Peptides against a protein of PDB entry 4J2C. Designs and how they scored, part 39

Target 1, 107 residues: chain A of PDB entry 4J2C
Amino acid sequence: MEDPFFVVKGEVQKAVNTAQGLFQRWTELLQDPSTATREEIDWTTNELRNNLRSIEWDLEDLDETISIVEANPRKFNLDATELSIRKAFITSTRQVVRDMKDQMSTS

## One batch from the design tools (peptide; made by RFdiffusion4, then SolubleMPNN)

Design b2_p15_8_s2 (from b2_p15_8, 6 letters changed)
Fold by OpenDDE base, seed 2:
Structure b2_p15_8_s2 (fold): chain B 107 residues (1-107), chain A 15 residues (1-15)
Amino acid sequence: as target 1 above (107 residues)
Amino acid sequence: SREEARQALREFYYE
């Protein structure tokens, strides 16, 4: 069976791209309230929050697979480079999400 | 789909 890690990774990447678009719109709406309706602000905010939450959930699952692999290295036969790439993806993506959440909480 | 991917992940790593 093919390792589905990359499939979930791909879904996370898509969600990140979507979130970044929503975040950009969110920023624009708040920068110029005169051009924003309450409905769009609420919709954008909710969509963004839901998207970020979804990403975080997937990252937790991906992170758990790392622990499973490290506990059972012979079963999965992943080299150190691949494992490092997976860890780096999770770390960097969490940072991207954190940055957006931080800006939302301070605005 | 995202849900299918998550299911595959569970099956692959928890078998």
Scores: peptide ipSAE 0.588, ipTM 0.929, DockQ to the pose 0.877
Fold by OpenDDE base, seed 3:
Structure b2_p15_8_s2 (fold): chain B 107 residues (1-107), chain A 15 residues (1-15)
Amino acid sequence: as target 1 above (107 residues)
Amino acid sequence: SREEARQALREFYYE
């Protein structure tokens, strides 16, 4: 079986892109109330939150795989460079999610 | 799909 880490990573990235689009729309709706309906605001907010939650869940799974690999290095035979890239992806993606959540919580 | 990817992840890393 091929390592599916990159597949999940890809799904997370797609979800991030979707969330960023929703976040942009969310910002626009709140910036100009005259063009915003409560219905669209609620829908956008809910979709955004759902996407962010999904991302966070997948990141937890990806993060756990790193722990598994580090505990069983000979089983998976991943080099330090790839492991570093995986860790960096999780860290940076969590930051992106955190930034959006922080802005939403202050609005 | 996302669900299939998650399942593959579980099978690969927890088998």
Scores: peptide ipSAE 0.588, ipTM 0.930, DockQ to the pose 0.905
Fold by OpenDDE base, seed 4:
Structure b2_p15_8_s2 (fold): chain B 107 residues (1-107), chain A 15 residues (1-15)
Amino acid sequence: as target 1 above (107 residues)
Amino acid sequence: SREEARQALREFYYE
């Protein structure tokens, strides 16, 4: 069976890109109320929150796979460099999500 | 799909 980690990673990457676009629009709507309707603000806010939640959920699953691999190194036989890349992706993506959430909570 | 990917993840790592 092929390792599906990169498939989920790809889905997370897509969700991050979507969230970044929504975050940009969210910022624009709040900075210029004359161009914003309550409906769009609510929609954008909800979509952004849903995307961020989805990312966090997938990151938890990806992070769990790291623990499983490290507990069963012979079974998976992953290269150390590959494992580092996976960990770095999870860490950096969590930071991106955290930064957006922090901005939303202070507005 | 995302759901299929998550299912594959579970099957691969918890088999």
Scores: peptide ipSAE 0.585, ipTM 0.929, DockQ to the pose 0.928
Fold by OpenDDE base, seed 1:
Order: C-alpha cells, then structure tokens, then sequence
Structure b2_p15_8_s2 (fold): chain B 107 residues (1-107), chain A 15 residues (1-15)
C-alpha cells in the first residue's frame, strides 16, 4: 500500500486554488453591486465556505497522520525532511485559509 | 476521488 498523504495533499491544493478563485470573485461582487446579483453573492459565499471547510477537514486529517508518524517512527520510516515538508504544507495552508476567513468575517 | 483518498489515508495510517 502506497502512502496516500500526497493524494490528499493534492486534493487540498486543488481546493485551495478553487477557494482563491471564489474569494476573488466574492470580493469583486461586493465591490461592484451593479454586476452582482444576490443569487451569485450567496452562491459564491456558500461555495467558498464549503471549500474552506473541506480544506480544514483534510488538514485536520493530514495533521493527525503527522502525530501518528511521530508516535510510530519505525513503522513509517519517514525522514526529517519529508516530515518538515508535510508540516510546512499544513501550517502554510491553514494560514491561507485563515486569511480568507478573516477577511470574510470583517466584511 | 476525495473520499477514496480519505479512506486510503485512514487505512494506511490506522491499520
């Protein structure tokens, strides 16, 4: 069985890219009411929230795998570099999500 | 799929 961490990582990255596009559209809709319908605002907002929630869910699972690996290092045999890359991805992605959520909550 | 990936994650790390 292959380590599926990179598969979930890939899904998270796709969701981040989607969320960033939705976030950009969300800001545009709020800045130009003449081009924004309530339906599109609501749709964009909901899709964005759903994507962010999905990302956070996957990040939680990925974070748990790190704890499992650190508790059972011989079972998984991951080197420090690989583990650092995984941790950095989770940390940076959480920050990206946090930044979008902060801007949404202050609007 | 996303769900398959999540399932694989559970199976791999909790087996």
Amino acid sequence: as target 1 above (107 residues)
Amino acid sequence: SREEARQALREFYYE
Scores: peptide ipSAE 0.583, ipTM 0.928, DockQ to the pose 0.909

Design b2_p15_8_s3 (from b2_p15_8, 5 letters changed)
Fold by OpenDDE base, seed 5:
Parts: C-alpha cells; sequence; structure tokens
Structure b2_p15_8_s3 (fold): chain B 107 residues (1-107), chain A 15 residues (1-15)
C-alpha cells in the first residue's frame, strides 16, 4: 500500500491556495466598503473560515501520523529527511493559517 | 477525493 501522506499534503496545499485567494478578496472588500456588498463580505468570510478549518483539520491528522511513525519507526521505515520534510510542512502551513486568522481577528 | 484521502490515511497508519 502506498503512503497516502502526500495525497493529503497535496489537498492541504490546494486549500491553502484557495484560502489565500479568499483572504485577499476579504481584505479588499473591507478596505473599500463602497465597492463591497454585505452579501459578498459574508460569503467570503464564511468561505475563508471554512477553508481554514478544513486545513487545520487535515494538519491535525497529518501531525498524528508523524507521532505514529515516531512511535513505530520500524513499521514505516521513513528516513530522517522525509520525516523532517513532513514536520516542516505542517509547521509552516500552521503559521500561514495563523497569520490569516490573526488578521481576521484584529479587523 | 478528500474523503478518500482521509480514509486511505486511516487505513495506512492505523491498521
Amino acid sequence: as target 1 above (107 residues)
Amino acid sequence: SREEAREALRKFYYD
């Protein structure tokens, strides 16, 4: 059986790109209220929050797999480089999500 | 799909 970690990783990456687009639009709408409708603001805000929650959920699952691998190294036989790449992906992605959430909270 | 990926993850790491 092929390791599905990269599949979920790919889905997270796509979701991040989508969220970044929504975040950009969210910023634009709030920057110039004269060009924004309440409907679009609400839609964009909800879509963005949903995407961010989805990413966070997947990251939790990915993070758990790392814990499983580290607890059972012989079963999975992953080298240190691969494990580091996986950890770095989760860490950096969480930071990207946190940055967007922080800006939304202070708006 | 996303759901299929999550299921695959479960099967691979928890079985």
Scores: peptide ipSAE 0.586, ipTM 0.929, DockQ to the pose 0.894
Fold by OpenDDE base, seed 1:
Structure b2_p15_8_s3 (fold): chain B 107 residues (1-107), chain A 15 residues (1-15)
Amino acid sequence: as target 1 above (107 residues)
Amino acid sequence: SREEAREALRKFYYD
């Protein structure tokens, strides 16, 4: 079986891009209410929240794999550099999600 | 699919 970490990583990256687009629209809609209906605001908000939640869910799974690998290094035989890249991806992506969530919570 | 990826992840790391 091939390591599916990169597959999930790819799905997370796609979700982040989608979320960023939704976030931008969300910001625009709230900035100028005359340009949007309440329905669009609600739809955008819900889609954004759902996307962010999905990302966080996947990040949790990815983060768990790190712990599993570190606990069983011989079983997986991953390169230290690759492991660092995986950790960095999780950390940076969580920050991106946090930034969007923080802005949403203050609006 | 995303679900398939998650399932694969679980199988790969927890089997």
Scores: peptide ipSAE 0.588, ipTM 0.929, DockQ to the pose 0.896
Fold by OpenDDE base, seed 3:
Structure b2_p15_8_s3 (fold): chain B 107 residues (1-107), chain A 15 residues (1-15)
Amino acid sequence: as target 1 above (107 residues)
Amino acid sequence: SREEAREALRKFYYD
């Protein structure tokens, strides 16, 4: 069986791209209320939050796999470079999500 | 799909 980590990683990356688009629209709607309807604001906000929650859930699962691999190195036999890349992805993606959430919480 | 990927993840790492 092929390691599905990269598949989930890909899904997270797609969700991040979607969230970034929604976040941009969210920002635009709040910056120019004359062009914004309550319906679009609510829809955009809800979709954005849903995407962010989905990303966070997947990141938790991906993070757990790191712990499993490190606890069972001979079973998975991943090199340090690969593990570093995986950890960096989780860390950087969490930061991207956190930045969007922080801006949403202050609005 | 996302769901299939998550299921594969569980099977691969938790079996």
Scores: peptide ipSAE 0.587, ipTM 0.929, DockQ to the pose 0.908
Fold by OpenDDE base, seed 4:
Structure b2_p15_8_s3 (fold): chain B 107 residues (1-107), chain A 15 residues (1-15)
Amino acid sequence: as target 1 above (107 residues)
Amino acid sequence: SREEAREALRKFYYD
């Protein structure tokens, strides 16, 4: 069986791209009320929150796989470089999500 | 799909 980490990583990346688009629209709607309906604001907000929650869920699973690999290094045979890349992806993605959530909570 | 990916993840890392 092939390591599915990169597959889930890809799904997370898609969700991040979607969330960033929704976040941009969310910002536009709030900054220009003349172009915004309450319906679109609510829809955009809901979709954005759902995407962010989905990302966080997958990141938790990906993060756990790292712990499993580190506890069973011979079973998975990952080199230090690949493991670092995986950790960096999780860390940087969490930061992106956190930044969006922080801005949403203060608006 | 996302669901299939998650299932694969479970099988690979937990089984």
Scores: peptide ipSAE 0.587, ipTM 0.929, DockQ to the pose 0.937

Design b2_p15_8_s4 (from b2_p15_8, 6 letters changed)
Fold by OpenDDE base, seed 4:
Structure b2_p15_8_s4 (fold): chain B 107 residues (1-107), chain A 15 residues (1-15)
Amino acid sequence: as target 1 above (107 residues)
Amino acid sequence: SREENREKLRKFYYE
């Protein structure tokens, strides 16, 4: 069986891109209320929140795999560089999500 | 799907 980490990683990356697009639209809607409907604001906000929540969940799953690998190094025999890349991806992605959430909470 | 991916993770890492 192939390591499914990369499959989930890919899905997270896609979700991040989607969230960033929604976030941009969310910002635009709030910047110009005259061109924004309550319906679109609500839809965009909900979609964005759902995407961010989905990303956070997947990151938790990915983070758990890291813990499992580190607890069983001989079983998985992952390259140290690869493990570092996996950790960095989770950390950086969490930061991206956090930044969007912080801006949403202050608006 | 997300569910399928989660199941794959479970099977691979908890085998």
Scores: peptide ipSAE 0.681, ipTM 0.952, DockQ to the pose 0.817
Fold by OpenDDE base, seed 3:
Structure b2_p15_8_s4 (fold): chain B 107 residues (1-107), chain A 15 residues (1-15)
Amino acid sequence: as target 1 above (107 residues)
Amino acid sequence: SREENREKLRKFYYE
């Protein structure tokens, strides 16, 4: 059986890319009110929030798998490099999400 | 889907 960590990681990355696009549009709409409708602002905001929440949920699941691997090292036989890459992905992705959320909450 | 992915994670890491 293939390790589904990479499947979820891939889906998270896609969601991040989508969120970044939505975030860019969100900033554009707020920067130029003449091109913005309330409907598009609301749609963009809701889609962005939904994507961010989905990412956070998946990151929690991925983080849990790391704890399981560390508690059962012989079962999964992951080397330190692979484990570090997985941890780094979660950490960096959480930071990306946090940065977008911080900007949204202060606007 | 996300549900399918969560199920895959469960099967792989908890079983």
Scores: peptide ipSAE 0.677, ipTM 0.952, DockQ to the pose 0.807; fails the geometry check
Fold by OpenDDE base, seed 1:
Structure b2_p15_8_s4 (fold): chain B 107 residues (1-107), chain A 15 residues (1-15)
Amino acid sequence: as target 1 above (107 residues)
Amino acid sequence: SREENREKLRKFYYE
């Protein structure tokens, strides 16, 4: 069986890109109300929040796999470099999500 | 789907 970590990682990456696009549109809509409809603002906001929530959920699952691997190193036989890459991905992605959420909550 | 991915993770890492 192929390690599904990479499948989930790839989908998280795509979701992040989508969220970043939605976030940019969200900021644009709020900066120029004359060109924004409530419908688009609501749609964009909801899509963005849903996307961010999905990312956070997947990151939790991915983070749990790290703990499992570290607790069972012989079973998975991952080298330190691969483990570091996985950890770095989770950490950096959480930061990206946090930054967007922080800006949404303060705007 | 997310459900399929969660199931794959479960099968691979817990079983």
Scores: peptide ipSAE 0.677, ipTM 0.952, DockQ to the pose 0.825
Fold by OpenDDE base, seed 5:
Structure b2_p15_8_s4 (fold): chain B 107 residues (1-107), chain A 15 residues (1-15)
Amino acid sequence: as target 1 above (107 residues)
Amino acid sequence: SREENREKLRKFYYE
């Protein structure tokens, strides 16, 4: 069986890109109310929130795999560098999500 | 799908 970590990682990356696009639109709508309808604001906000929640969920799953690997090193025999990359991805992606959420909560 | 991915993770890491 092939390690599915990279599959989930890839989909998280895609979701981040989607969220960033939605976040940009969200920002634009709030910066120029004259061109924004409440309906579009609500739609964009909801889509953005849903994407962010999806990312956070996947990150939890990925983070759990790290714990499993570290608890069973002989079973997986994962390269130390690869493990570091996986950890860094989770950490950095959580930061990206947190930054967007912080801006949304203060607007 | 997300469900399929979660299942794959479960099978690989827990079995």
Scores: peptide ipSAE 0.680, ipTM 0.952, DockQ to the pose 0.823

## One batch from the design tools (peptide; made by RFdiffusion4, then SolubleMPNN)

Design b2_p16_1_s1 (from b2_p16_1, 7 letters changed)
Fold by OpenDDE base, seed 2:
Structure b2_p16_1_s1 (fold): chain B 107 residues (1-107), chain A 16 residues (1-16)
Amino acid sequence: as target 1 above (107 residues)
Amino acid sequence: SAREELRKKLREFYFS
């Protein structure tokens, strides 16, 4: 069986891009209320929050796989470089999500 | 869904 980590990683990356697009629109709507409807604000906000929650859930799954690999190194045969790349992806992606969430919470 | 299938694959590969 092929390691599915990279596939999930790719899907998370796509979800981040989608969230960033929604976040950009969310920012535009709130910065210029004269061009925004309450309906679009609500839709964009809900879609963005749902997307971010989905990403966070996937990151938790990916993070758990790291713990399993580190606890069972003989079973998975991953080198230090690969593990570092995976950890860096999770850390940096969590930061991207956190930055968007922080900006949403202050608006 | 595709997302659910990927979650299943992760569980199958890492948690079994």
Scores: peptide ipSAE 0.581, ipTM 0.925, DockQ to the pose 0.886; fails the geometry check
Fold by OpenDDE base, seed 4:
Structure b2_p16_1_s1 (fold): chain B 107 residues (1-107), chain A 16 residues (1-16)
Amino acid sequence: as target 1 above (107 residues)
Amino acid sequence: SAREELRKKLREFYFS
């Protein structure tokens, strides 16, 4: 069986891209209320929140896999560089999500 | 769903 980590990583990245698009629209709607309906604002906000929650959940799953690998190094025998890349992805992605959430909470 | 299948694969590969 192939390691599914990179596949999930790819799906998380797609979700991040989607969230960033929604975030951009969210920002635009709030910057120019004359072009925004309450319905679109609510929809965009809801979709964005759902995407962010989904990403956070997936990151938790990915993070758990790292813990398992580190607890069973001989079983998985991952390259140190690969493991570092995986950790960096989770850390950086969490930061991206956090930045969007912070801006949403202050607007 | 695709996401559910991926999560199942993660569980199968790492947690079992």
Scores: peptide ipSAE 0.578, ipTM 0.925, DockQ to the pose 0.915
Fold by OpenDDE base, seed 3:
Structure b2_p16_1_s1 (fold): chain B 107 residues (1-107), chain A 16 residues (1-16)
Amino acid sequence: as target 1 above (107 residues)
Amino acid sequence: SAREELRKKLREFYFS
């Protein structure tokens, strides 16, 4: 069986890109009410929140795989550089999500 | 769904 980590990583990155687009639109709608309908604001907000929650859930799963790999190094035999890349991805992606959530909660 | 199948593979590879 092939390691599915990079595939999930790719799906998370796609979700991040989608969320960033939704976040940009969300910001635009709130900054210019003349271009915004209540329906689009609600739709954008809900889609954004759903994407962010999905990303956070997937990151938890990916983060758990790190712990499993570190606890079973002989089973997975991952390169140290690869492991560092995986950790960095999780850390940086969590920060991106947190930044969007922080701005949403304060608006 | 494709997402569900992918998450299933992740669990099968790492969690079991």
Scores: peptide ipSAE 0.573, ipTM 0.922, DockQ to the pose 0.908
Fold by OpenDDE base, seed 1:
Parts: sequence; C-alpha cells; structure tokens
Structure b2_p16_1_s1 (fold): chain B 107 residues (1-107), chain A 16 residues (1-16)
Amino acid sequence: as target 1 above (107 residues)
Amino acid sequence: SAREELRKKLREFYFS
C-alpha cells in the first residue's frame, strides 16, 4: 500500500484554493450589496464554511499521522526532511484557514 | 465517496 498522505495533502490544497476563491467572492458580495443577492451570499457563505470545516477535519487526520509516524519511526521510515515538510504544511494551512475564519467572524 | 475512501486509506495505512 502506498502512503496516502500526499494524496490527501493534494486534496486539502485544492480545497484551500477553492476556499480562497469563495472567500474572495464572499468579501466582494458583502462590500457591494447592490451586486449581491441573498441567495448568492448564502450559497457562498455555506460553501465556504463547509469547505473550511472539511479542511480542518482533514488537517486533524493528517496531524494525527504525524504523531503516529513519530511514535513508530521504524515502521514508516520517513526522514526528518519529509516529516518537516508535512508538519509545515499542516501548520501553514491551519493559519490560512484561521485567517479566513477570523475575518468572517469579524465582518 | 472518493473523499471517504481516501480517509479510509489513511486509517488503513497508519493505524494497521
């Protein structure tokens, strides 16, 4: 069995890109109500929230794999560089999600 | 779903 981490990582990255697009539209809709319908606002908001929640869930799963690898180094045989990259991805992605959520909660 | 299958693969790979 191949390590599925990178596959999930890729899906998370795609989800982040999608969320960023939704976030941009969300901002635009709220900044110019004359061009916004309630339907689009609701759709965008819901899609964005769902996307962010999905990302957060996946990040939790990915983060748990880190702990498992660290607890079982012989089993997985990942080098420090690879592990560092995985950790960095999780950390940076969480920050990206947090930034969007913070702006949504204060706007 | 495809997403569920990926998550299943994670579990299979890392927890078994």
Scores: peptide ipSAE 0.575, ipTM 0.923, DockQ to the pose 0.900

Design b2_p16_1_s2 (from b2_p16_1 with N6L L9K E12K W15Y)
Fold by OpenDDE base, seed 4:
Structure b2_p16_1_s2 (fold): chain B 107 residues (1-107), chain A 16 residues (1-16)
Amino acid sequence: as target 1 above (107 residues)
Amino acid sequence: SEREELREKLRKYYYE
């Protein structure tokens, strides 16, 4: 079986892009209330939050795989560089999600 | 769903 990590990683990346699009719309709606309906604001907000939660969930799953690999290094035989890239992806993606969440919480 | 399938693949690959 092929390692599915990169496939999940790709899906998370797509989800991040989707969330960023929703976030952009969210900010636009709040910047000009005259062009925004409460319905669209609520919809966008909910969609954004759901997407962010989904991303966080997937990141937890990916993070768990790293723990498994580190506990069984001979079984998976990943090189240090690849493992570092995987860890960095999770860390940086969590930061991106956190930044959006922080801005939503303060607005 | 795609997400469910991917989760299952992760399970099969990493836990089995």
Scores: peptide ipSAE 0.632, ipTM 0.935, DockQ to the pose 0.844
Fold by OpenDDE base, seed 3:
Structure b2_p16_1_s2 (fold): chain B 107 residues (1-107), chain A 16 residues (1-16)
Amino acid sequence: as target 1 above (107 residues)
Amino acid sequence: SEREELREKLRKYYYE
């Protein structure tokens, strides 16, 4: 079996791109209420929240895999560079999600 | 779903 980490990583990246698009639209709708319908605001908000929650869940799963690898390094035989890349992805992606969530909570 | 399939793959690869 091939390590599915990179596949999940790719899906998370796609989800982040989708969330960023939704976030941009969300911002636009709030910046110009005259062009915004309640239906679109609600839809965009819900879709954005769902995407962000999905990303956070996937990141938790990915983070757990790192813990498992570190607990049994010989089983998985990942080098330090690969492990660092995986950790960096989780850290940076969590920050991106956090930034969007912070802006949503303050609006 | 794709997400469920990927979660299952993670489980099989890392937890078994």
Scores: peptide ipSAE 0.632, ipTM 0.935, DockQ to the pose 0.900
Fold by OpenDDE base, seed 5:
Order: structure tokens, then sequence, then C-alpha cells
Structure b2_p16_1_s2 (fold): chain B 107 residues (1-107), chain A 16 residues (1-16)
């Protein structure tokens, strides 16, 4: 079996791109109420929150795999550089999600 | 779903 980590990583990256698009629309709707309907605001807000929640869940799963690898280094024999890249991806992606959530909570 | 299938692959690869 091929290591599925990079496939999940790719799906998370796609979800982040989708969330960023929804976030941009969310900000536009709230900045100009005259061109926004409550229906679209609610839809966009819900879709954005659902996407962010899904990303956070996937990041937890990916983070668990790292813990398993570190607890069983001989079983997986991963390169140290590869492991660092995986950790960096999770850290940076969590920051991106946190930034969007912070802006939503203060609006 | 694709997401569920990927989670299952993670389980099989890392937890077994």
Amino acid sequence: as target 1 above (107 residues)
Amino acid sequence: SEREELREKLRKYYYE
C-alpha cells in the first residue's frame, strides 16, 4: 500500500483554497450590505464554517499519523526531512485556518 | 465518500 499522507495533504490544500474563496466572499458581503442578501450571507457563513471544521478534522488525523511514526520509527523509516515537511504543513495550515476564524469571530 | 475512503486508508496504513 502506498502512503496515503500526501493524498490527504492534497485534499486539505484543496479545502483551504475553497475556504479562502468563501472567506473572500464573506468579507465582501459584510462590507456592502446593500448588495448582500441575508440568505447569501447565511449560506456563505455556513459553508465557510463547515469547510474550516473539515480542515481542522483532517489536520488532527494527519497529526496523529506523525505521532504514530515518531512512536514507531523503525516500522516506517521516514526521512527526517520528509517528517519536517509534514509537520510544517500542519502547523502552517492550522495558522491559516486560525486567521480566518479570528476574523470571523471579531466581525 | 472520498474523504471516508482516505481516512480508511490512513487507518490501514498507520494503525495496523
Scores: peptide ipSAE 0.633, ipTM 0.936, DockQ to the pose 0.872
Fold by OpenDDE base, seed 1:
Structure b2_p16_1_s2 (fold): chain B 107 residues (1-107), chain A 16 residues (1-16)
Amino acid sequence: as target 1 above (107 residues)
Amino acid sequence: SEREELREKLRKYYYE
């Protein structure tokens, strides 16, 4: 079996892009009520929250895999550079999610 | 779903 980490990483990246689009629309709808319907606001808000939650869940799973690899280095023989890239991805993606959540909570 | 399948793959690869 091939390491599925990169596949999940790719799906998380897609989810982030989707969330960023939803976040942009969310911002636009709240900034100009004349162009917003309650239905679209609710839909966008719910979709955004669901996407962010999904991303956070996947990041937790990915983070756990790193812990497992570090606890069992001989089993996985993961390159140090690759491990660093994986850690950086999780850290940076969590920050992106946090930024959106922070802006939503202060709206 | 794809999400569930991917989670299962992670489980199989890293926990087994």
Scores: peptide ipSAE 0.630, ipTM 0.935, DockQ to the pose 0.855

Design b2_p16_1_s3 (from b2_p16_1, 8 letters changed)
Fold by OpenDDE base, seed 2:
Structure b2_p16_1_s3 (fold): chain B 107 residues (1-107), chain A 16 residues (1-16)
Amino acid sequence: as target 1 above (107 residues)
Amino acid sequence: SERDELRKKLKEFYYS
């Protein structure tokens, strides 16, 4: 059985791209209310929040796998470089999500 | 869903 980490990572990356698109539209709608409908604002806001929550959930699962690997290094035979890449992905992705959430909370 | 299946795979791989 191959390590499913990279598959989940890929899906998270896709979800981030989707969220960034929704976030862009969200900012456009709120910056020019004259061209926005309440329906689209609500839809975009809900979709964005749902996507961000899903990403955070997946990141928690990925982060847990890192803890498992670090607790059982012999079992998984993961080198330091690969582990660093995995940790960096989680850290940077959490920051991307946090930045969007911060802007949404201050709108 | 795909996400649920991937979560199952993570659990299977890392907790087996």
Scores: peptide ipSAE 0.640, ipTM 0.938, DockQ to the pose 0.815
Fold by OpenDDE base, seed 4:
Structure b2_p16_1_s3 (fold): chain B 107 residues (1-107), chain A 16 residues (1-16)
Amino acid sequence: as target 1 above (107 residues)
Amino acid sequence: SERDELRKKLKEFYYS
């Protein structure tokens, strides 16, 4: 069986791009109230929150796999560089999500 | 859903 980590990683990357688009629209709506309806603001906000939540959940799953690999190194025999890349992806993606969440919570 | 299937695959691969 092929390691599904990279597939999930790819889906998370797509979700991040989607969230960033929603975040951009969210900021635009709040910056120009004259062009924004309450309905679109609410829709965009909810969609963004849902996307961010989904990303966070997927990152938790990915992070768990790393813990499993590290607990069973001989079973998986992952290259150290690959493991580092996986960890870096989770860390950096969490930061991207956190940055958006922080801005949303202070608006 | 796709996400559910991916989660299943992760479980199958890493907990097998």
Scores: peptide ipSAE 0.639, ipTM 0.938, DockQ to the pose 0.803
Fold by OpenDDE base, seed 3:
Structure b2_p16_1_s3 (fold): chain B 107 residues (1-107), chain A 16 residues (1-16)
Amino acid sequence: as target 1 above (107 residues)
Amino acid sequence: SERDELRKKLKEFYYS
């Protein structure tokens, strides 16, 4: 069986791109009320929150796989470089999500 | 869903 980590990673990356698009629209709607309806603001906000939540959930699953690998190194035999890349992806993606959430919570 | 299937795959690979 192929390691599904990279597949999930790819889907998380796509989800981040989607969230960033929604975040941009959310920002635009709030910056120019004349172009915004309450319905679109609510829809965009909810879609964005749902996407961010899904990303966070997937990151938790990915993070758990790292713990499993580190606890069973001989079973998986991942080199240090790949493990570092996986960790860096989770860390950086969490930061991207956090930044969007912080901006939403202060608005 | 796709996400559910991916979670299943992660479980199958890492917990088997």
Scores: peptide ipSAE 0.637, ipTM 0.937, DockQ to the pose 0.822
Fold by OpenDDE base, seed 1:
Structure b2_p16_1_s3 (fold): chain B 107 residues (1-107), chain A 16 residues (1-16)
Amino acid sequence: as target 1 above (107 residues)
Amino acid sequence: SERDELRKKLKEFYYS
């Protein structure tokens, strides 16, 4: 069995891109109510929130794998560079999500 | 779902 980390990583990346698109639309809708319907606002908001929640959930799982690998280095035999890349992905992605959530909470 | 399957794979791989 191959390491599924990269597969999940890829799905998270896709979700981030989707969320960023939704966030952009969310911003546009709230900035110009005359061009927005309640239906689209609600849809966009819900989709965005769900997407962000999904990302956060996956990041928690990915983060847990890091801890497991670090606790069992001989079992997984991952080099420091690979672990660094994985950690960086989680950290940076969490920041991206946080930034969107922060803007949503203040709007 | 795909998410569930991926979660299962993570569990299988890292907790095997």
Scores: peptide ipSAE 0.640, ipTM 0.938, DockQ to the pose 0.816

